# Peptides against a protein of PDB entry 6B4E, part 38

Target 1, 295 residues: chain A of PDB entry 6B4E
Amino acid sequence: TNFDKISKMFWHYKDKIAQIKQDIVLPIKKADVNVRNLLSRHKRKINPKFGQLTNSNQQLFKIQNELTQLINDTKGDSLAYHWILNFIAKAVVHQAETEVRVKPESALPLGKLTLYLLVQFPELQELFMARLVKKCPFVIGFTCEIDTEKGRQNMGWKRNNENKWEDNTSYDERMGGILSLFAIITRLQLPQEFITTTSHPFPIALSWHILARICNTPLNLITNTHFVILGSWWDAAAVQFLQAYGNQASKLLILIGEELTSRMAEKKYVGAARLRILLEAWQNNNMESFPEMSP

## One batch from the design tools (peptide; made by RFdiffusion4, then SolubleMPNN)

Design b1_p12_2_s4 (from b1_p12_2, 5 letters changed)
Fold by OpenDDE base, seed 2:
Structure b1_p12_2_s4 (fold): chain B 295 residues (1-295), chain A 12 residues (1-12)
Amino acid sequence: as target 1 above (295 residues)
Amino acid sequence: SAFEQAQALAES
């Protein structure tokens, strides 16, 4: 693991967030009134769609088509198009922070929708990844110290209106929700219409990077959150990860489930205890995956 | 270390 490269990637996306604000968000405020009105209407139509997802593929396809139409309506204006995609990127991550946080299996329909949009609208990829890294640096295996305000900010900690940091449980759960979504995206196959013509934008190899980079993280930087998000990843993608990489996947699962938890045993992290339970379930041939969606 | 060796094997 090259941590310099990871850091460069992290700061690349931090810079991208700043660029998005300067080049997309702020300029649209001065755009033509007709464009602003269009975007306002589209925003109101798009926002509820993510909450309308169910375990139904029919419902998924309906929402995919509706969103596709709404996004296509903006393509005549490049700034409007990028603005609506950035809005979608933020909305998807927000859905992960709120709904997936409390119902992890909801990551599957959300992930399918997101993957479709990422392929259908390639310009969404950089916008989405930037938002993910800002909110949850674990998606690229980045970790820094959280003993400083800047460190906490870099790791996605939020402050409330009173300038107080969120509690540990809230942070852990939010990170778990976001990571669950990303894990699902990495393990999903492309829709049939794209599988022969398009490369997967966020392939299963990115899950490999998450696990390996966390394993190589200095132990003094490992927190309960690391184990929480590993558990979230496990629920979301472990089965498919094993299918993709076979014995090599098995080795990496043992490293996170057995070796990493053992090295941190003195901390008595609740997240680590849960991860060990997941490992034991797998060892007993009882690895579970999220239920498949209905037709 | 054994841990580092295991990591290397897992990443190969």
Scores: peptide ipSAE 0.040, ipTM 0.756, DockQ to the pose 0.102
Fold by OpenDDE base, seed 1:
Structure b1_p12_2_s4 (fold): chain B 295 residues (1-295), chain A 12 residues (1-12)
Amino acid sequence: as target 1 above (295 residues)
Amino acid sequence: SAFEQAQALAES
């Protein structure tokens, strides 16, 4: 079944996280001091770059080049190279959880940067996807029950130092931020230098999968978060999604915006209400997208 | 149904 396939994919990436810890993170802690020092320096240089993104393509290209150089400096040591990529994967997702969360349109420059890095450094792809799935299983359309602690953990819920689960709003916003980033990546075109030689690592079809899989999710598992992330996806990618798939896209947007929200109307989810507003805006020929970046 | 169609599309 579709559910089994999605579940297998989910656990594949969960296992990948464990593998990353075992094969990359822990070994580096025991590595030569010179390697550790190198990575520490690079970490300090890399980390600020994500916050330096603006709506400027010029600034984006500058940061791309700087990061490329820093990453290339580690290629002499495979373990160091993979470690720095894993760090970048974590940093990008963290940026989505913080900046994109509060400013969704910031997903565009971040997504462009990330897509560039994913293509330039293919080994980043599995590391990044694993981190995404761990933090936000919605990126692959995975959902499980959250009535258990394990279920909540699987769905990316965090506990604070007092072992208390994060509040619903915090979770919703984090998931929305991460999903916004992923949605942006799926709808972006490859940089011109790669378009003829490389396939898109996370193409628009993955957005299709997100929507369709959520629609196929058992209704008893659908929460406010599902509608929140659908709204985030909508803002990030609906226009481009319609451009890509036309009438078929339209059907799916109606399915999530009208049918799914209607089926869950009794729950009175705030996220669902927002999604209906987005649907209505579209029906009134007022679908909006993030502003394009400046030169 | 629309949901069945979505399921089919997700599996394709």
Scores: peptide ipSAE 0.042, ipTM 0.773, DockQ to the pose 0.252
Fold by OpenDDE base, seed 3:
Structure b1_p12_2_s4 (fold): chain B 295 residues (1-295), chain A 12 residues (1-12)
Amino acid sequence: as target 1 above (295 residues)
Amino acid sequence: SAFEQAQALAES
């Protein structure tokens, strides 16, 4: 079935995470001290840059150039190169979990930076997707039950040092932040220098997959989080999604905003209420997008 | 159904 394929994709990326640990992360710990020192220095230089993003394109281009140089410095050693890319993948997702969750519009500069890096360094694509799926399986429309510990783990729930699960609000916000970033990436145009030579690595069709797969998810598996991430997606990409698919897009927005929320009305999910508000705003010709970045 | 149609479109 179609859901079997989604499940296979989910476990593919789970296996990829395990492979990354075995083939990239652990081997570097045993690498030459000079290589480890190089990577430590680069890590310290790279990590702050994601937080230095603003709504300025000028600042974005500066950071793009700086990161490009730092990554290129590692290309002479394949293991070091892949380690740096994996670090970047983790750092970007972490930024989505922390900053984007509280300031959704920050997904735009972060998404632009990430898309640039994904095209400039194609090996980042599988590393990044694997990390996304691990942290937020909603990005591929995967859902499982969360009545078991394994189910919660698969859906990206975290435990603290006392083995206590994070609260629902924290989980919802983290998932929303990550999904916002992914949604932005799917709806962005490639940088001008790549348009004629490269295909978009994560095109708008992936947003279609997310929405459609959630619509077809068994209702007993639908939670408040599903509506939260749909709302996050809506803010990030609904305008551009409508531009891309027209009438077909509108049908899908109505399915999630009206039909899905109505089917789950008895649950009184806060996320569903917000999504209804977004639908109503659209119906009143007041659909909003994130503001464009300044020069 | 509308949901089935959405799934078909997503997987095409």
Scores: peptide ipSAE 0.042, ipTM 0.773, DockQ to the pose 0.206
Fold by OpenDDE base, seed 4:
Structure b1_p12_2_s4 (fold): chain B 295 residues (1-295), chain A 12 residues (1-12)
Amino acid sequence: as target 1 above (295 residues)
Amino acid sequence: SAFEQAQALAES
């Protein structure tokens, strides 16, 4: 694992966030009133859609179609188009932080929707990835020290209005929610209409990167959060990961479930304990996946 | 795919 490369990638996306603000978000505030009104209306229509997802594919397809139409309405203006995609990127990640956090299986419909949009609107890919990395650097296997304010900020920690850091549980759950979404996206098949014409924008290999990079992370940087997000990843993607890579996947699952947890045993991390339970369940031929969506 | 597997293995 080349951590210099990972760091460069991390900062690339951090810079991308700043660039998005400068080149997309701020300029739209000065745009023509008609454009601003259009985007305001679209924002109001788009935002609720993510919360309307259920375990129904029928509902998913409905929402996909509705969002597609709404996004297409903006294509005549490049700035408006990119603005709405950036809004969607932010909204999807926010949904992961809130809904997926408390109901991990909701990552499946959200992930399906997101993957569809990522393929249908390729310009969403960099916007979405930048948002993911900003909020949850674990999605690219990046980690840094959190004993400084800057370090915590880089790792996605939030402060409240009183400038107090969020509690560890809140942070862990948010990271888990975001990671669950990303994990789901990586393990989903492309929609049938795209399989022959498009490559997967965030393929299962990116799950490999997450696991491998965490396994190679200096132990002094490993926290409970690492194990929490690995557990979230496991629930979201372990079955499909094994299907994809077979024996090699098995080795990596053992590395995170057994080796990494053992190396950190003295810390008695709750997340590590859960990951060990997941490993044991797998060893007992009881690895579970999220339930499939209804027709 | 073979490409993905190769890429994944190269990461480790």
Scores: peptide ipSAE 0.038, ipTM 0.730, DockQ to the pose 0.319

Design b1_p12_3_s1 (from b1_p12_3, 6 letters changed)
Fold by OpenDDE base, seed 1:
Structure b1_p12_3_s1 (fold): chain B 295 residues (1-295), chain A 12 residues (1-12)
Amino acid sequence: as target 1 above (295 residues)
Amino acid sequence: SSLEEEINKYLY
């Protein structure tokens, strides 16, 4: 694992967030009133769509079509188009932080929707990754120290209005929610209409990167959160990961479930304990996956 | 570990 490369990637996306603010968010505030009004209306229509997802493919397709139309309505103005995509990127990640956090299986419909949008609107890809990395750098296997304010900020920790850091449980759950979404995206196949014409923008190999990079992370930087997000990833993607990489996947699952947890046993991390339970369940042929969506 | 090395060879 080349951590210099990972760091460069991390900062690339951090810089991208700043660039988005300068080139998209701020300029739109000075745009024509008609454009601003359009975007305001579209934002109001788009925002609730993510919460309207169910375990129904029919409902998913409906929402896909509705969002597609709403996004297409902005294509006449490049700035407006990029603004609405950035909004969607933020909204999707927010949904992961709130809903997926408490209902991990909701990552499946959300992930399917997101993957569709990422392929349908390629410009969303960089916007979405930038938002993901900003909120949850674990998605690229980045870790830094959190003993400094800057370190915590880099790792996506939030402060409340009283400038108090969020509690560990809240942080862990948010990271787990975001990571669940990303994990789902990586293990989903492209929609049938795209599979022959487009490569997967965030393929299962990115899950490999997450696991491997965490395994190679200096142990002094490993926290309970690492195990929590690994557990979230496991629930979301372990079955499909094994299908994709076979024996090599098994080795990596053993590495995170057994070796990494053992190395950190002295810390008595709750997340690590859960990961061991997941490992044991797998060893007993009881590995679970999220249920498939209904028609 | 030997396992880590085995996994790492595919990462570089």
Scores: peptide ipSAE 0.030, ipTM 0.722, DockQ to the pose 0.107
Fold by OpenDDE base, seed 3:
Structure b1_p12_3_s1 (fold): chain B 295 residues (1-295), chain A 12 residues (1-12)
Amino acid sequence: as target 1 above (295 residues)
Amino acid sequence: SSLEEEINKYLY
């Protein structure tokens, strides 16, 4: 693992966030009143859609169509179009932080919706990835120290209005929620209408990178959060990962489930204990995936 | 060699 390259990628997306603010978010505040009103109306219509997802494919398709129409309404103005996509990127990640963290299986419909939008609107891809890396750098296997303010900020820790850091449990759950969403996206097949015409924008290989990079991370940087997000990834994608890479996938699952947990046993991380339980379930031929969605 | 390198040797 070349950690210099990973760091460069991390900072690329951090710079992208700054660029988005400068070139998309701030300019809209000075845009024509009609454009601002349009975007305000669309924002109000779009935002509830993510919470309306269920385990129903029928409901998913309905929401896909509604969002497609709302986004298409902005294409006549490039700035408005990019603004609405950036809003969607933020809203999807927020949904992962709030809903997926408490109901991990909700990542499946959210991931299907997101993947559809990423393919239907390719300009969303860089906006979404930048937001993911900002909120949860684990999605690219990036890790840094968290014993400094800047380190914690880089790793996506939040502070309240009183400059108090969020509690460890809250951080772990948020990271788990976001990682669950990303894991789902990487393991989903493209929608039928796209499978023969386009490549997957965030393929299963990105899950490989996450696991491999964490396995190669210096042990002094490994925290409970690493094990929590690995457990979240496992629930979301382990079955499909094994299907994709076979024996090589098995080796990597053993590395995270057995070797990494063993190396960190002295820390007695709760996340590590859970990951070992998942490993044992797999060894007993009881690996589970999220339930498939209904028609 | 890194763990990733060992695995990738057989995958690619």
Scores: peptide ipSAE 0.041, ipTM 0.759, DockQ to the pose 0.101
Fold by OpenDDE base, seed 2:
Structure b1_p12_3_s1 (fold): chain B 295 residues (1-295), chain A 12 residues (1-12)
Amino acid sequence: as target 1 above (295 residues)
Amino acid sequence: SSLEEEINKYLY
């Protein structure tokens, strides 16, 4: 693991967020009134769609089509197009922070929708990844210290209006929700219409990177959150990860489930305890995944 | 593989 490379990647996306603000968000405020009105209408139509997902593929396809049409309506203006995609990127991550955190299995329909949009609209990929890294650096295996204000900010901690940090439980749950979504995306197959013509934008190899990079992270930087997000990842993708990499996957699962938890046992992290339970379930041939969606 | 190299620091 090259941590310098990871850090460079992290800061690349942090810079991308700043660029998005300067090049997309701010300019649209000065755009033609007709464009602004169009985007306002589309925003209102798009925003509820992510919460309308269910365990139904039929409902998923309906929403895919609706969003596709709404996005296509903006393609005549490059700035408008990028603005709406950035809005979608933010909305998807927000949905992970709010809904997936409390109902992890909801990551599956959300992930399917997101993957579809990422393939259908390639310009969404950098916008989405930048938002993910900003909100949850764990998606690229980045970790820094959180004993400083800057460190906490870099790791996606939020402050309220009184400049107080969010509580640990809230942070853990948000990170878990976002990571669940990303994990799902990495383990999903491309839709049938794209599988032969397009490469997966965020393939299962990125899950490997997450696990490997966390395993190589200095132990003094490992927190309960690391174990929480590993547990979230496990529920979301462990079965498919094993299918993809076989024995090598098994070794890595043992490293996170047994070795990493053991090394941190003195901390008595709740997240680590849960991960240990997941490991034991696997060892007893009881590894489970989220249920498949209905037709 | 390149992926295996990712975990070598930890394993070896």
Scores: peptide ipSAE 0.034, ipTM 0.706, DockQ to the pose 0.112
Fold by OpenDDE base, seed 4:
Structure b1_p12_3_s1 (fold): chain B 295 residues (1-295), chain A 12 residues (1-12)
Amino acid sequence: as target 1 above (295 residues)
Amino acid sequence: SSLEEEINKYLY
């Protein structure tokens, strides 16, 4: 694992966030009133869509079509188009932080929707990835010390209005939710209409990177959160990961489930205990996946 | 295999 490369990638996306603010968000405030009104209306229509997702593919397709139309309405103005995509990127990640954290299986419909949009609107990809990395650096296997304020900020810790850090449970759950979404996206097949024309923007190999990079992370930087997000990833993608890489996948699952947990046993991390349970379930031929969506 | 090379890349 090249940690320097990972760090550079991390900071690339941090810079991208700053760029988005300067080049997309702020300029819209000075845009034509008609454009601002359009975007305001579209925002109001888009916001509830993510919460309308269910385990139904029919409902998913409906929402996909509605969002596609709304986004297409902005294409006449490049700034408006990028603004609405950035809004969607933020909204998707927010949905992961709020809904997926409490109902992990909801990552499946959300992930399907997101993957569709990422392919349909390629400009969303960098916007989305930047938001993901900002909120949850684990998606690229980045880890730093959290003993400092800056370190915590870099790792996506939030402060409230009183400058108080969020509690550990809240942080763990948010990271788990975001990682679940990303994991789902990496293991989903492209929609049928794109399979022959487009490559997967965030393929299963990115899950490999996450696991491998965490395994190579210095042990003094490994926290309960690492195990929580590994557990979230496991629930979301382990079955499909095994299908994709076979024996090599098995080796990596054993490394995270057995070796990494054993090395950190003295810490008695709750997340590690859960991951061990998942490993044992797999060893007993009882690995579970999220249920498939209904028609 | 390419997969073995990949795992070695990250793990070793």
Scores: peptide ipSAE 0.036, ipTM 0.716, DockQ to the pose 0.179; fails the geometry check

Design b1_p12_3_s2 (from b1_p12_3, 5 letters changed)
Fold by OpenDDE base, seed 5:
Structure b1_p12_3_s2 (fold): chain B 295 residues (1-295), chain A 12 residues (1-12)
Amino acid sequence: as target 1 above (295 residues)
Amino acid sequence: SELEEEINSYLY
């Protein structure tokens, strides 16, 4: 693992966030009133869509079509188009932080919707990845110290208006929710209409990177959160990961489930204990996955 | 890290 490369990638996306604010978000405030009104209406229509997802493919397809139409309505103005995509990127991540956090299996319909949009609108990919890395650096296997304010900020910790940090449980759950979504996206197949013309924008190999990079992270930087997000990843993608990489996947699952947890046993992390349970379930041929969606 | 060498052995 080249940690210098990972750090460069992290800061690339941090810079991208700043660029988005400067080049997309702020300029739209000075745009023509008709454009602003259009975007305001579209924002109001788009916002509730992500919460309307269910375990139904029919509902998913309905929402896909509605969002596609709303996004296409903005293509006449490049700035408006990029603004609405950035809004969608933020909204998807927010849904992961709030809903997937408390109901991990909801990552499946959200992930399917997101993957569809990422392929249908390629400009969304960079915007979405930048937002993911900003909110949850674990998606690229980045870790830094959190004993400083800057370190906590870099790792996606939030402070309220009174500059109080969020509690550990809240942070762990948010990171788990975001990571669940990303894990689902990496293990989903492209929709049939795109398979022959498009490569997967965030393939299963990115799950490999997450696991490998965490395993290579200096042990003094490993926290309970690392084990929490590994558990979230496991629930979301372990079955499909094993299908993709076979014996090599097994080795890596043993590495995180047995070796990494054993090396950190003295810390008695709750997240590590859960990961051990998941490992044991797998060893007993009882690995579980999220249920498939209904027609 | 202590796991780096092991990880490298599993990579394609």
Scores: peptide ipSAE 0.038, ipTM 0.729, DockQ to the pose 0.077
Fold by OpenDDE base, seed 3:
Structure b1_p12_3_s2 (fold): chain B 295 residues (1-295), chain A 12 residues (1-12)
Amino acid sequence: as target 1 above (295 residues)
Amino acid sequence: SELEEEINSYLY
């Protein structure tokens, strides 16, 4: 693992966030009133859609079609189009932070919707990845110290209006929710209409990178959060990961489930204990995946 | 680290 390259990638996306604000978000505030009104209406229609997802593929397809139409309505204005995609990127991540954190299996319909949109609207890909890295740098296997204000900010910690940091449980759950969504996206097959014509934008190899990079992270930087997000990843993608990489996948699962947890046993991390339980379930031929969606 | 050495042995 080349950590210098990972750091460069991290800062690339941090710069991208600044660029998005400068080139997309701020200019719209000064745009024509008709454009602003259009985007306001579309925002109000789009935002509820993510909460309307269920375990039904039929409902998913309905929402996909509705969102596709709403996004297509903005394509005549490049700035408006990019603004609405950036809004969607933010909304999807927010849904992971709020709903997926408390109901991890909801990552499946959300991930299917997101993957569809990423392929249907390729310009969403960089916007979405930038937002993911900002909110949850674990998605690219980036870790830094959190004993400084800047370090905590870089790792996605939030502060309230009184400059108080969020509690550890809240942070862990948010990171787990976001990572669950990303893990699901990496392990999903492309929709049938794209499978023969398009490459997967965020393939299963990115899950490999997450696990390998965390395993290579200096132990003094490993926290409870690392184990929490590994557990979230496990629930979301371990079955499909084993299918993709076979014996090599097994080795990596043992590394995170047994070796990494053992190295950190003195810390008595709750997340590590849960990961041990997941490992044991697998060893007993009881590895579970999220339930498939209904027709 | 010990873990890094193990990773190298398993993955390569």
Scores: peptide ipSAE 0.034, ipTM 0.719, DockQ to the pose 0.061
Fold by OpenDDE base, seed 1:
Structure b1_p12_3_s2 (fold): chain B 295 residues (1-295), chain A 12 residues (1-12)
Amino acid sequence: as target 1 above (295 residues)
Amino acid sequence: SELEEEINSYLY
């Protein structure tokens, strides 16, 4: 694992967030009133769509079509188009922080929708990754110290209106929700209409990177959150990961479930305990996956 | 670390 490369990637996306603000968000505030009104209307229509997802593929396709039309309506203005995509990127991540956090299985329809949009609108990919990395750097296997304010900020910790850090449970759950979504995206196959024409923008290999990079992370930087997000990843993608990489996947699952947890046993992390339970369930042929969506 | 060495042995 080349941590210098990971750090460069992390800061690339952090810089991208700043660039998005300067080149997309702020300019729209000064754009023509008609453009602003259009975007306001579209924002209002788009925002509730993510919460309208169910375990139904029919509903998914409906929402896909509706969003596609709404996004296409903005293509006449490049700035408006990028603005709406950035909004969508933010909205998807927010949905992961709120809904997936409490209902992990909701990551599946959300992930399918997101993957569709990422392929249909390639410009969304960088916007989405930038938002993901900002909110949950675990998605690229980045970890830094959280002993400083800057370190906590880099790792996606939030402060409330009173400038108080969120509690550990809230942070863990948010990270778990975001990571669940990303994990789902990585393990999903492209929709049939795209499978022969394009490559997967965030393939299962990115899950491998997450696990491997965490395993190689200095132990002094490993926290309960690492185990929580690994557990979230496990629920979301372990079955498909095993299908993709076979014996090599098994070895890596053992490394995170047994070796990494053992190395950190003295910390008595709750997340680590859960991960061990997941490992044991797998060893007993009881590994679970999210249920498939209905037609 | 031992863990690092172990995981790296499986990385391509």
Scores: peptide ipSAE 0.038, ipTM 0.723, DockQ to the pose 0.078
Fold by OpenDDE base, seed 4:
Order: structure tokens, then C-alpha cells, then sequence
Structure b1_p12_3_s2 (fold): chain B 295 residues (1-295), chain A 12 residues (1-12)
């Protein structure tokens, strides 16, 4: 693991967030009133769509089509187009933070929708990744110390209006939710219409990177959150990960489930305990995955 | 690819 490279990537996306603000968000405030009105209307129509997802593919396809139409309506203005994509990127991540955190299986329809949009609108990819990394650096295997204010900020900790840090449980759940979504995206197959024409924007290899990079992280930087997000990843993608990499995947799952948890046993992390349970379930030939969506 | 190289570095 090249930690310098990971750090550079982390800061690249942090810079991208700043760029988005300067080049997309702020300029729209000065844009033509008709453009602003269009975007306002579209925002109102788009926002509820993510909450309308269910375990139904039919419903998914409906929402995909609706969002596609709404996004296409903005293509006549590059700034408007990028603004709406950035809005969607933020909304998707927010949905992961709020809904997926409490109902992890909801990551599946959300992930399918997101993957579709990422392929249909390639400009969404950098916007989405930047938002992911900002909110949950674990998606690229980045970790830093959280003993400082800056460290906590870098790791996606939030402060309330009174500058109070969020509680550990809230942070863990948010990170788990976001990671679940990303994990799902990495293990999903491209929609049928794209398989022969497009490469997967966030392939299963990125899951490998997450696991491997966490395993190589200095132990003094490993927290309960690391185990929480590993558990979230496991629920979301372990089955498909094993299918993709076979014996090599098994080795890595054993590494996180057995070796990493054992090395950190003295900390008595709740997340580690859960991960051990997942490992044991797998060893007993009882590895579970999210249920497939209905037609 | 860069990803492939990184994967290989962990596997072998």
C-alpha cells in the first residue's frame, strides 16, 4: 500500500470539492433567472425520488427514466448540467447517510440507481467520488489520526451549530451507510444496455483496495469505525467479492475477520465483535447477502 | 493497470 498516493488522492478530491463550489455552485447564483428557476424546479422534483426507491426493479426503472429526463433537460447549459449532477451526487450520499444507515439493504436499489446514473452521465463520476471521499474517506482506504480537530474533519466528522462533534454512534452509522452504498456499487454488474459499450466506473477492485488498505493501516490508527465499515462492506459485498476473486478473496476476508480483529482484541470494539460474528457465519457456510430486488 | 498492480502486490 502506497499511503502517499492515497493521501494525494484524498487531497485531490478535497480540492475538487472546493473547485465545485467555485466553478459550479457559486456561479449559478449569478446565472440567468430562467436557469435558476429551472434548476429550482428540477431540484424539487429530484429530491423525493431517492426516497421513492423500493425493492422493486420496476420502480427503479421508473425513477431512472424520470431522473434521466430531468437531467437531460439541463444539457443545453453546461453549468446547469453540472449543477444538477452535483446536486444529485450530494443527494445520493445524503440518502446513504440517512436511510442506508438504518436500513442497509436499501443500499441495493440506491446503488443500482446511482450506478445507472454514473454510466449514463459520466460527468457525475468525479462529482460523486469527491463527495464520497469528503464524507467518508474510508471509500479509498484513507485514514488519519482523529486526535486533532483537523484530523477529525478530514475523516468526515461533523460538528453541529454549537461546534460540538457528533457522537461516535452517529459517526459510525453514517460511515457505515456511505460505505455500504459504495460497496454495493462496486459489486453490481452494469445495466444490460451498457455492458458491451462501457467499463464499470467503480469496479469490484475498489473493494479490494478498501480492505487491503485498511489491513495495512497502522494499528494505532485503527478505530471502531474501521470495523463498523468493514462489517457494512461485508453485508453489502462479501458474497460477490468471493465470487470475483475466489481463494484470494477468502484470504483477505480471513485477514480482516480473524487477524485484524485479533490484533485489536484488547480494544473490545463492538464493530470488531460483529465482524467476528460475520466471519464465523461464513465459516459455518452461512454467509448472507442482501435479497435480490423483485421485478 | 494501476489497480491490477496494486491487487497483485497484496496477493503475491
Amino acid sequence: as target 1 above (295 residues)
Amino acid sequence: SELEEEINSYLY
Scores: peptide ipSAE 0.032, ipTM 0.708, DockQ to the pose 0.180; fails the geometry check

